Peptides against a protein of PDB entry 2Q3Z. Designs and how they scored, part 51

Target 1, 272 residues: chain A of PDB entry 2Q3Z
Amino acid sequence: YVLTQQGFIYQGSAKFIKNIPWNFGQFEDGILDICLILLDVNPKFLKNAGRDCSRRSSPVYVGRVVSGMVNCNDDQGVLLGRWDNNYGDGVSPMSWIGSVDILRRWKNHGCQRVKYGQCWVFAAVACTVLRCLGIPTRVVTNYNSAHDQNSNLLIEYFRNEFGEIQGDKSEMIWNFHCWVESWMTRPDLQPGYEGWQALDPTPQEKSEGTYCCGPVPVRAIKEGDLSTKYDAPFVFAEVNADVVDWIQQDDGSVHKSINRSLIVGLKISTKS
Target 2, 254 residues: chain A of PDB entry 2Q3Z as posed
Amino acid sequence: YVLTQQGFIYQGSAKFIKNIPWNFGQFQDGILDICLILLDVNPKFLKNAGRDCSRRSSPVYVGRVGSGMVNCNDDQGVLLGRWDNNYGDGVSPMSWIGSVDILRRWKNHGCQRVKYGQCWVFAAVACTVLRCLGIPTRVVTNYNSAHDSNLLIEYFRNSEMIWNFHCWVESWMTRPDLQPGYEGWQALDPTPQEKSEGTYCCGPVPVRAIKEGDLSTKYDAPFVFAEVNADVVDWIQKSINRSLIVGLKISTKS

## One batch from the design tools (peptide; made by RFdiffusion4, then SolubleMPNN)

Design b1_p12_7_s3 (from b1_p12_7, 6 letters changed)
Fold by OpenDDE base, seed 4:
Structure b1_p12_7_s3 (fold): chain B 272 residues (1-272), chain A 12 residues (1-12)
Amino acid sequence: as target 1 above (272 residues)
Amino acid sequence: GSLQLPIGVKPP
């Protein structure tokens, strides 16, 4: 998980699983230096360099910093996300074949955000950075991945009597979503939560005021321990949310329907 | 690769 430089990232949908090759390239020339620059431009370092540096021995701390810095939200992070198919002023997310070019572009342009990324790009770059920093990390793909925006562990849709979605459609399920899992001890938690920790660098929700996510023990997610830091409810919802349709009738009545056709979560972990 | 797409907004 540290030594592998080339691998595959799973994409597509639950019914039509695809993969792409990806060059993580954590040992390529200059990549470690770029990862160190990433740490040195993070908001915590800029606020208090001594405190930030003193905490870099903690993979928990570093993982959380990296999850925030891989996206450019709130900081001088690496990637700008975009999902509207308007990529003319940058690079289409589908054009990337590895993390190295992205990181080099970021550094070479004065730590300006690279346009553009989607989930697998964020995850792959995070994977590269974490591996560079000696943290065993793998990319994870979750099919039918929920994005819970109100922390109720539900994806709620409002529909008219004809089943048409109403409102702003804020809550959603992705065909797929990628994040990373990193292996670390959790001395900040009760015993038993060492092992794989989920980290999500895609800017979906703020955690403690910053677009970052995790680390949260995979065990905690499996066991439903939503009190476990960091961001257990959000990650839990990504893989376990229930879908509810609120169907409004002409008379103003509302019917609650559990949408069993939308099964959230099918996680695939990679070995490379 | 394939783009991320929302699937929950599809009509039943």
Scores: peptide ipSAE 0.206, ipTM 0.774, DockQ to the pose 0.456
Fold by OpenDDE base, seed 3:
Structure b1_p12_7_s3 (fold): chain B 272 residues (1-272), chain A 12 residues (1-12)
Amino acid sequence: as target 1 above (272 residues)
Amino acid sequence: GSLQLPIGVKPP
């Protein structure tokens, strides 16, 4: 989880699982230096360098910083996400074969955001950075991955009397989503939450005002302990959200219906 | 690789 430079990332769909090879390249020349630059341009460092540096011994703190800095939202982060299939002014997310080129481009262009990433690109870059910093990390894939936007553990769709989805702000379920799990102790939590921690660098929702997510103990998600920092409800929803349809009737009434045809969450963890 | 895509929502 630290020494492996080459691996696979799972993609596709629950019914048609695919994988791609990925070069994490954490030991390639200059990559560690770029990871240190990433830390030195984070908002917390810019605000108070001494305080930021004093906390870099904490993988909890560093993991959260990296989660925020791998995306360019809110800061001078590494990657800009794009999902509309219009990549002409950058690099298609599917073109990347490793983290090294991305990180080098970012650094060489004055920490300008690299175009473009999707979930596995964000996750893979985060994995590289965390491994460089000595944090055991793996990429994970979750099929039928929910994006809960209102923190109610539901994916809600509003429908008219004909069953047609209404509104422009329907909540999201991805065919797949990738994030990382990092191994760390959690001295900031009650005993028993050491081990794998979920971190999500894809900019989906803000956590404490920043597009970052985690770390949250995988155990907490499995046990449904949603009070556990950080972002347990969001990560829980990614793998466990219920899908609800709000159906407007002809008389103007609204009926709640559980959509049992959509099962959220099928997580696959990598062994390397 | 494969793109990350929204999945279709089946009617209730």
Scores: peptide ipSAE 0.376, ipTM 0.864, DockQ to the pose 0.405
Fold by OpenDDE base, seed 2:
Structure b1_p12_7_s3 (fold): chain B 272 residues (1-272), chain A 12 residues (1-12)
Amino acid sequence: as target 1 above (272 residues)
Amino acid sequence: GSLQLPIGVKPP
């Protein structure tokens, strides 16, 4: 989880699982220096360098910073996400074969955001950075991964009487989604939450005003302890959300229906 | 590789 530089990332769908090889490259020349630059341009350092540096011994703190800095939302972060299949002014997310080229491009262009990433690219870069900083980390893939936008642990669709989706489609389910799990103690929590912590660098929802997610104990998610910092409800929903259809009839009546045709969440943790 | 894509849910 620290020493391996090459691995696989799972993609595709629950019915058609695929994987790609990935070069994490945490020990390649200059990568540690780039990771340190990433820390030195983070908003917390710019606000108070002494305070930020004093907290870099905490993997909880560093994990949260890295989660925010791997995406370029809100800061001078590494990657710009794009999902509309228009990648002509950059690099297609599918073209990347490792984290090293991405990090080098970011640094060499004055910490300008690299175009483009999707979930596995964000996760892989985060994995590289965290490993480089000495935090044991692995990439995780979740199939049928929910994006809960209003923190109610539901994916809600509004439909007319014919089943056609109406209104806002902001809440959705990904065919797959990737994030990372990092091994750390949690002295900021009650005993028992040491171990794997979920971190999600893909910019999906804001946490305390920044597009970042975690760390949250995997145990807390498994046991349903949604009060545990950070972002337990969001991560819980990614793997456990229920799908609800709100069906509006012509007479104005609304019927709530639980959609059982799709099961949210099928998590695969990598061994490398 | 494969793109991350939104998926639809079947009508009830």
Scores: peptide ipSAE 0.357, ipTM 0.850, DockQ to the pose 0.404
Fold by OpenDDE base, seed 1:
Structure b1_p12_7_s3 (fold): chain B 272 residues (1-272), chain A 12 residues (1-12)
Amino acid sequence: as target 1 above (272 residues)
Amino acid sequence: GSLQLPIGVKPP
């Protein structure tokens, strides 16, 4: 995983799986230096450089920093996300063919955010950075990926008596979502949670005040141990959330219905 | 490639 510089990222939908080639390029000239710059502009370094540097031996710490710094939310991070199909003032997320150009643009423009990214772009850049830093990492694609906004492990839709969705701020399911899994030990957890850890650099929810996610043991998600740091409930919901329709009647009563037509989660882990 | 899109709800 650390040695692979070229690979594929899965996209599309559960029924129509697609992939794109991607150049991670972790060993290309200057990329390691850019990754180090990324660490040196993170909020924790700016607050206390000595403390931040002392913790960089921990892949848990570094993984969490990288997940936050790949997005430009809250910091001088790499990418600005956009999902409204209006990319005229930047680069379309679909135009990227690798992490190298993105990282070079970021650095060469004084660590200004690069426009634009979507989930696979965030994940791919994070993968590059983590690999550069010696952390075995792979991109993961999850089809029908849930975004739980209120931490109840449900995707909730509000509907009128005719089944029409009400409101514009409903929770959502992505056709696909990408994040990364990194291999590391978890000395900060009980034994048995070493191995693959999920990290999500796409800015979706804040974790401890920062748009970052993980690391959380894949095992913990599989076993339903939502008490494990970091962000187990959110990652669990991405792959396991139930979909619920709240149907409001004319009398003001609300009926809860499980939506069985929307099945959350079909995770594909890349081998390269 | 393909864009990441919401499903199950009306497009915004």
Scores: peptide ipSAE 0.370, ipTM 0.841, DockQ to the pose 0.528

Design b1_p12_7_s4 (from b1_p12_7, 5 letters changed)
Fold by OpenDDE base, seed 1:
Structure b1_p12_7_s4 (fold): chain B 272 residues (1-272), chain A 12 residues (1-12)
Amino acid sequence: as target 1 above (272 residues)
Amino acid sequence: GTQQLPIGQKPP
């Protein structure tokens, strides 16, 4: 989880699992230096360098910073996400074969955002950076992964009386989603929450005003402790959300129906 | 790799 430079990332769907090879390359020349640059351009460093540097011994702090800095939202972060299949002004997310080229492009272009990434690209770059910084990290794939936007642990679809989905489907379920898990102690929490911590660098929701997510103990998610920082409800929903259909009738009444055909969450943790 | 998509959605 620190020493492995090459691995596989799982993609596809729950029924048709696929994988791609990925070069994490955390020990390749110049990559550690780029990771340090990433830390030195983060908003917390720019605001107060001394305070930021004093906290870099904490994998909790560093993990949260990296989660925010792998995406270019809100800061000078590494990657711009795009999902509309229009990648002509950059690099298709599907064409990347490793983190090294991405990080080198970012640094060589004056820390300009690299176009483009999707979830596994964000996760893989975060994995590289965290490994460089000595934090044991793995990429995880969750099939049928939910994106809850209003923190109610539900994916909600609005339907007319005929069952047709209305609206823009802002809340959604991905065929797959990738993030990372990092091994660390949690001295900021009650005993027992050490171990794997989920971090999600794909910009989905803001946490404390920044597009970042975690770290949150995997144990807390498993046990349903949603009070545990950081972002437990969001990560919980990614793997456990229920799907609800709100069916509007002609008289204006609304019927709540549990959608049992959409089962959220099938998490696969990589072994390398 | 395969593109990330909303479930039930076709690639654009």
Scores: peptide ipSAE 0.307, ipTM 0.825, DockQ to the pose 0.580
Fold by OpenDDE base, seed 3:
Structure b1_p12_7_s4 (fold): chain B 272 residues (1-272), chain A 12 residues (1-12)
Amino acid sequence: as target 1 above (272 residues)
Amino acid sequence: GTQQLPIGQKPP
């Protein structure tokens, strides 16, 4: 998981699983240096360099920093996300074939955000960076992946009497979503949570004021221990959320309906 | 690769 430079990332949908080859390239020239620059421009370093550096021996700390810095939200991070098919002023997320070009572009343009990424691009870059820093990491794909926006472990749709979704914001389920899992001990938690930790660099929700996610023990998610830091409820919801429709009636009343046609979560872990 | 899309929706 540290030594593999080439691998596959799973995409598509639960019914039509696809994969693409990806060059993680963690040992290519200059990539480690770029990863170190990434650490040196993170907000925590800029605020207190000594404190930040003193904590870099912790893969928990570093993982959380990398999760935040792979996206450009809140900081001088690497990638700008975009999902609206308007990629003409940058590179289409679908065009990337590896992490190296992305990281080099970021560094060569003065740590200016690279346009554009989607989930697998964020995950792949995070995977490269974490591997460079000696943290065993793999990309994970979850099909029918929920984005819980209000931390209630539900995906909620508000609908009128005709079934039309109301409001300018709605929670969503992705056809697929990618994040990373990194192997680390968790001395900050109770015993038994060492092993794979989920980290999500795609900017979906803020964690402690920053668009980052994790690390959270995969075991905690599997066992439903939502008290474990970091961001257990969010990650749990990605793979386990229930879907609820709130349907407005003619008289203004609201009916709660469980949507059984939308099944959240089908996670695939990779060996590469 | 394939785009990440909301289920049942197209990109805006």
Scores: peptide ipSAE 0.286, ipTM 0.820, DockQ to the pose 0.535
Fold by OpenDDE base, seed 4:
Structure b1_p12_7_s4 (fold): chain B 272 residues (1-272), chain A 12 residues (1-12)
Amino acid sequence: as target 1 above (272 residues)
Amino acid sequence: GTQQLPIGQKPP
């Protein structure tokens, strides 16, 4: 989880699992230096360098910083996300084959955001950075991955009497979503939450004002401990949200239907 | 790779 430089990232759908090869390249020339630059341009460093540096021995702290800095939201982060198939002014997310080129582009262009990424690109870059910093990390793919925007642990669709989705509601389920899990102790939590921690660098929701997510113990998610820092409800929803269809009739009546045909969450952890 | 897509919705 630290030494592997080449691996696979799972994509596709729950029924049609695919993978792509990926070069994480954490030991390639200059990559560690770029990771250090990433830390030195993070908002916390810019606000208080001494405090930031004093906390870099904590994988919890560093993991959270990296999750925020891999995306360019709110900071001079690495990647700009885009999902609308308009990639002409950059690189299609589907074109990347490794983290090294992305990180080098970012640095070489004065820490300007690289266009473009989607979830696996964010996750892969985060994985590279965390591995560079000595944190055992793996990419995780979750099929039928929920994006809960209102922290109710539900994905809600509004449908007409014909079952057609109405409105432009942003709550959704991804065919797949990728994030990372990092191995660390959690001295900031009660005993027993050491081990794999979920971190999500894809800018989906703000955590404490910044587009970052985690670390949250995988154990906490499995046990349903939503009080656990950081962002347990959001990560829990990614893998466990229920789907609710609100069906509107012509007479204005609305009835609730639990969609049992769509099961949120099928998580695959990589070995490399 | 394959695109990340919302199930049943158009990409944002």
Scores: peptide ipSAE 0.279, ipTM 0.821, DockQ to the pose 0.509
Fold by OpenDDE base, seed 2:
Structure b1_p12_7_s4 (fold): chain B 272 residues (1-272), chain A 12 residues (1-12)
Amino acid sequence: as target 1 above (272 residues)
Amino acid sequence: GTQQLPIGQKPP
């Protein structure tokens, strides 16, 4: 999880699982230096360098910083996400074959955001950075992955009497979503939560005002302990949310229906 | 790779 530089990332859908090869390249020339630059341009360092540096011995702290800095939201982070199939002014998310080129481009252009990423790109770059910093990390793919925006552990669709979705569809389910899991102790938590911690660098929801997510113990998610920092409800919902249809009738009445055809969550953890 | 795409928009 630290030494492997090449691996596979799972994509596609639950019914049609695909994978791509990926070069994480954490030991390639200059990559560690770029990871250190990433730390040195993070908002916490800019606010108080001494405090930030003193906390870099904590994989919990570093993991959270990296989760925020892999995306360019709120800071001088690495990647700009885009999902609308309009990538002409940058690099298509689908064209990347490794983290090294992304990180080098970011650094070489004065820490300007690299266009563009989607979930696996964010996850893969985070994986590279965390491995560089000595944190055992793997990429995880979750099929039918929920994006809960209002922290109610539901994906809610508003529909007319014909079942057609109304509104802007703010909440959604991805065909797949990728994040990372990192191995660390959790001295900041009650005993038993050491081990794999989920971190999600894709900018989906803000955590404490920043587009970052985790670390949260995988065990806590599995056991349904949603009080565990960081961001347990959000990560839990990614893999466990229920889907609810609110069906409006002609008379103005609304019917709540549990959508049993949409099953959220099918997680695959990688060995590399 | 394949794009990340929204799903779940079919009628119940």
Scores: peptide ipSAE 0.269, ipTM 0.803, DockQ to the pose 0.431

Design b1_p12_8_s1 (from b1_p12_8, 4 letters changed)
Fold by OpenDDE base, seed 3:
Structure b1_p12_8_s1 (fold): chain B 272 residues (1-272), chain A 12 residues (1-12)
Amino acid sequence: as target 1 above (272 residues)
Amino acid sequence: GASLQLPIGSEP
């Protein structure tokens, strides 16, 4: 989880699982230096360098910083996400074969955001950075992954009497989503939550004002302990959200229906 | 060989 430089990332769909090879390259020339630059340009360092540096011995703190800095939202982060198939002014997310080129491009262009990434690109870069910093990390894929926008553990659709989606589809389910799990102790929590911690660098929701996510104990998600920091409800919903349809009839009445055809969550953890 | 992340139901 620290020494392996090459691995696989799972993609596709729940019915058609695929994987791609990925070069994490954490030991390639200059990559560690770039990871240190990433830490030195994070908003917390810029606000108070002494405090930021004093906390870098904590994998909990560092993991959260990296989660925020791998995306370019809110800061001088590494990657800009794009999902609309319009990549002409950058690099298609599908073109990347490893983290090294991305990190080098970012650094060589004055820490300008790299175009473009999707979930596995964010996750893979985060994995590289965390491994560089000595944190055992693996990429995780979750099929039928929910994006809960309002922290109610539901994906809600509004439908007319014909079952057609009405209004803005703000909440959604991805065919797949990738994030990382990092191994660390959790001295900031009650005993028993050491081990794998979920971190999500894909900008989906803000956590404490920044597009970052985690760390949250995988155990907490499994056991449904949603009070556990950080971002347990969001990560829980990614793998466990229920889907609800609000069906409006022609007479103006609204009926709540559980959508049992959309099953959220099928997580695969790598052994890389 | 990579696949795009897409909303469920919109896969090619």
Scores: peptide ipSAE 0.417, ipTM 0.898, DockQ to the pose 0.586
Fold by OpenDDE base, seed 4:
Structure b1_p12_8_s1 (fold): chain B 272 residues (1-272), chain A 12 residues (1-12)
Amino acid sequence: as target 1 above (272 residues)
Amino acid sequence: GASLQLPIGSEP
């Protein structure tokens, strides 16, 4: 999980699973130096360099910093996300074949955000950075991945009498979503939560005021311990949210229906 | 090739 530079990232949909090859390239020339620059431009370093540096021995701390810095939201981070199929002023997310070019572009342009990424690009870059920093990390894909915006562990659709989704469709389920899992001890938690920790660098929701997510023990998610830092409810919802349809009738009444046809979550982890 | 991340039921 640290030594492998070549791998695959799973994409597509639950019914039609696909994969792409990806060059993580954590040992390519200059990549470690770029990862160190990433740490040195993070908001915590800029606020208090001594305190930030003193905490870099903690994979929990570093993982959270990397989660925030891989996206350009709130900081001088690496990637700008875009999902509207308008990539003319940058690089299509589908054009990337590895993390190295992305990181080099970022550094070579004065830590200017790279256009553009989607979930697997964010995850792959985070994986590269974390591996460079000696943290065993893998990319994971979750099919039918929920994005819970209001922290109620539900995906709620509002529908008219004909079953058509109304409103701005703020809550949604991705065909797939990628994040990373990193192996670390959790001395900041009760015993038993060492092991794989989920980290999500795709800017979806703010955590403590910053677009970052995790680390949260995979065990905590599996066991439903939503009190476990960081961001357990959000990550839990990605893989376990229930789907509810609110159907408005002609008389103005609203009917609640549990949508059992939309099953959230099918997680695939990689061996490398 | 790579596939876009999309809402379920959506097409590129």
Scores: peptide ipSAE 0.404, ipTM 0.894, DockQ to the pose 0.562
Fold by OpenDDE base, seed 5:
Structure b1_p12_8_s1 (fold): chain B 272 residues (1-272), chain A 12 residues (1-12)
Amino acid sequence: as target 1 above (272 residues)
Amino acid sequence: GASLQLPIGSEP
């Protein structure tokens, strides 16, 4: 999880699982230096360098910083996400074959955001950076991945009596979503939460005012301990949200139906 | 090849 530089990232859909080869390249020339630059341009360093540096021995702290810095939201982060299929002014997310080119482009352009990424690109870059920093990390793919925006652990669709979706489809289920899991101790938590920690660098929801996510113990998610920092409810919802269809009738009555035919969350952890 | 992240039920 630290030494492997080439691996696979799972994509596609739950019914049609695919994978792509990816060059993480954490040991390629200059990549470690770029990772250090990433740390040195993070908002916490810019605010108080001494405090930030004093915390870099904590994989919990570093993991959270990296999750925020892999996306360019709120900071001089690496990647700009785009999902509207208009990539002509940059590089299509599908064109990337490794993290090295992305990181080099970011550095070489004065830490300007690289266009463009989607979930697996964010995850892969985060994986590279974390591995560079000595944190065992793997990319995780979750099929039928929920994006809960209102923290109710539900994906809610509003429909009229004709079954037509009403309003903006803000909450959604992705065909797949990628994030990373990193191995670390959690001295900031009660005993037993050491091990794999979920970190999500794709800008989906703000955590404490920043587009970052985790680390949260995979165990906490599995056991439903939503009080565990960081961002347990959000990560839990990605893999466990219930789908609710709200049926609005002309008489003003509202009925809910739980969509039991669609199972949210099919997580695949990579072995490399 | 790589696949796009899409809302479920969407086609590329």
Scores: peptide ipSAE 0.405, ipTM 0.893, DockQ to the pose 0.565
Fold by OpenDDE base, seed 1:
Structure b1_p12_8_s1 (fold): chain B 272 residues (1-272), chain A 12 residues (1-12)
Amino acid sequence: as target 1 above (272 residues)
Amino acid sequence: GASLQLPIGSEP
């Protein structure tokens, strides 16, 4: 998980699983230097360089920084996300074949955000950076991945009396979503939460004021320990959210209905 | 080839 430079990323849908080859390229020339630049332009370093550097021995700290810096939200991060199929002023997310070109473009343009990324691009770049920094990391794909916006562990749809969806879908289920899992100890938690930690660099929700997510123990998600830092409820919802339909009647009454046709979560962890 | 990340049900 540190030594492999070539791999596959799973995409498509739960019914039609696809994969693409990806060059992580963590050992290619200059990539480690770019990863170090990424750390040196993070908001915590800019605020207090000495404190930031003193904490870089912690994979928990570094993982959280990388999660925030792979996206350009809130900082001088690497990638700008776009999901509206309008990529004419940049590079289509589907055009990338590896992390190396992305990181080089970012650095060579004065740490300006690279256009554009989607979930697998964010995850793959994060994977490269974390591997460069010596943290065992793999890309994970979750099919039917939920985005819980209000932290209630539900995906909620509002419907009229005829079952028609009303309003904007603020919460949604993705056909697939990618993030990373990194292997580390968790001295900041109770014993037993060492091992794989989920980190999500795709800007979805803010954590402590920054678009970042994790690290959170995969074990905590599996066991439903939502009190575990960081961001356990959000990651739990990605793989386990229930879908609820709120059906409004003409009299203003609302009926709650569990939607059993939409099953959230089918996680695939890569072995490469 | 690569597939876009889309809301479920939005696939062609």
Scores: peptide ipSAE 0.416, ipTM 0.898, DockQ to the pose 0.583

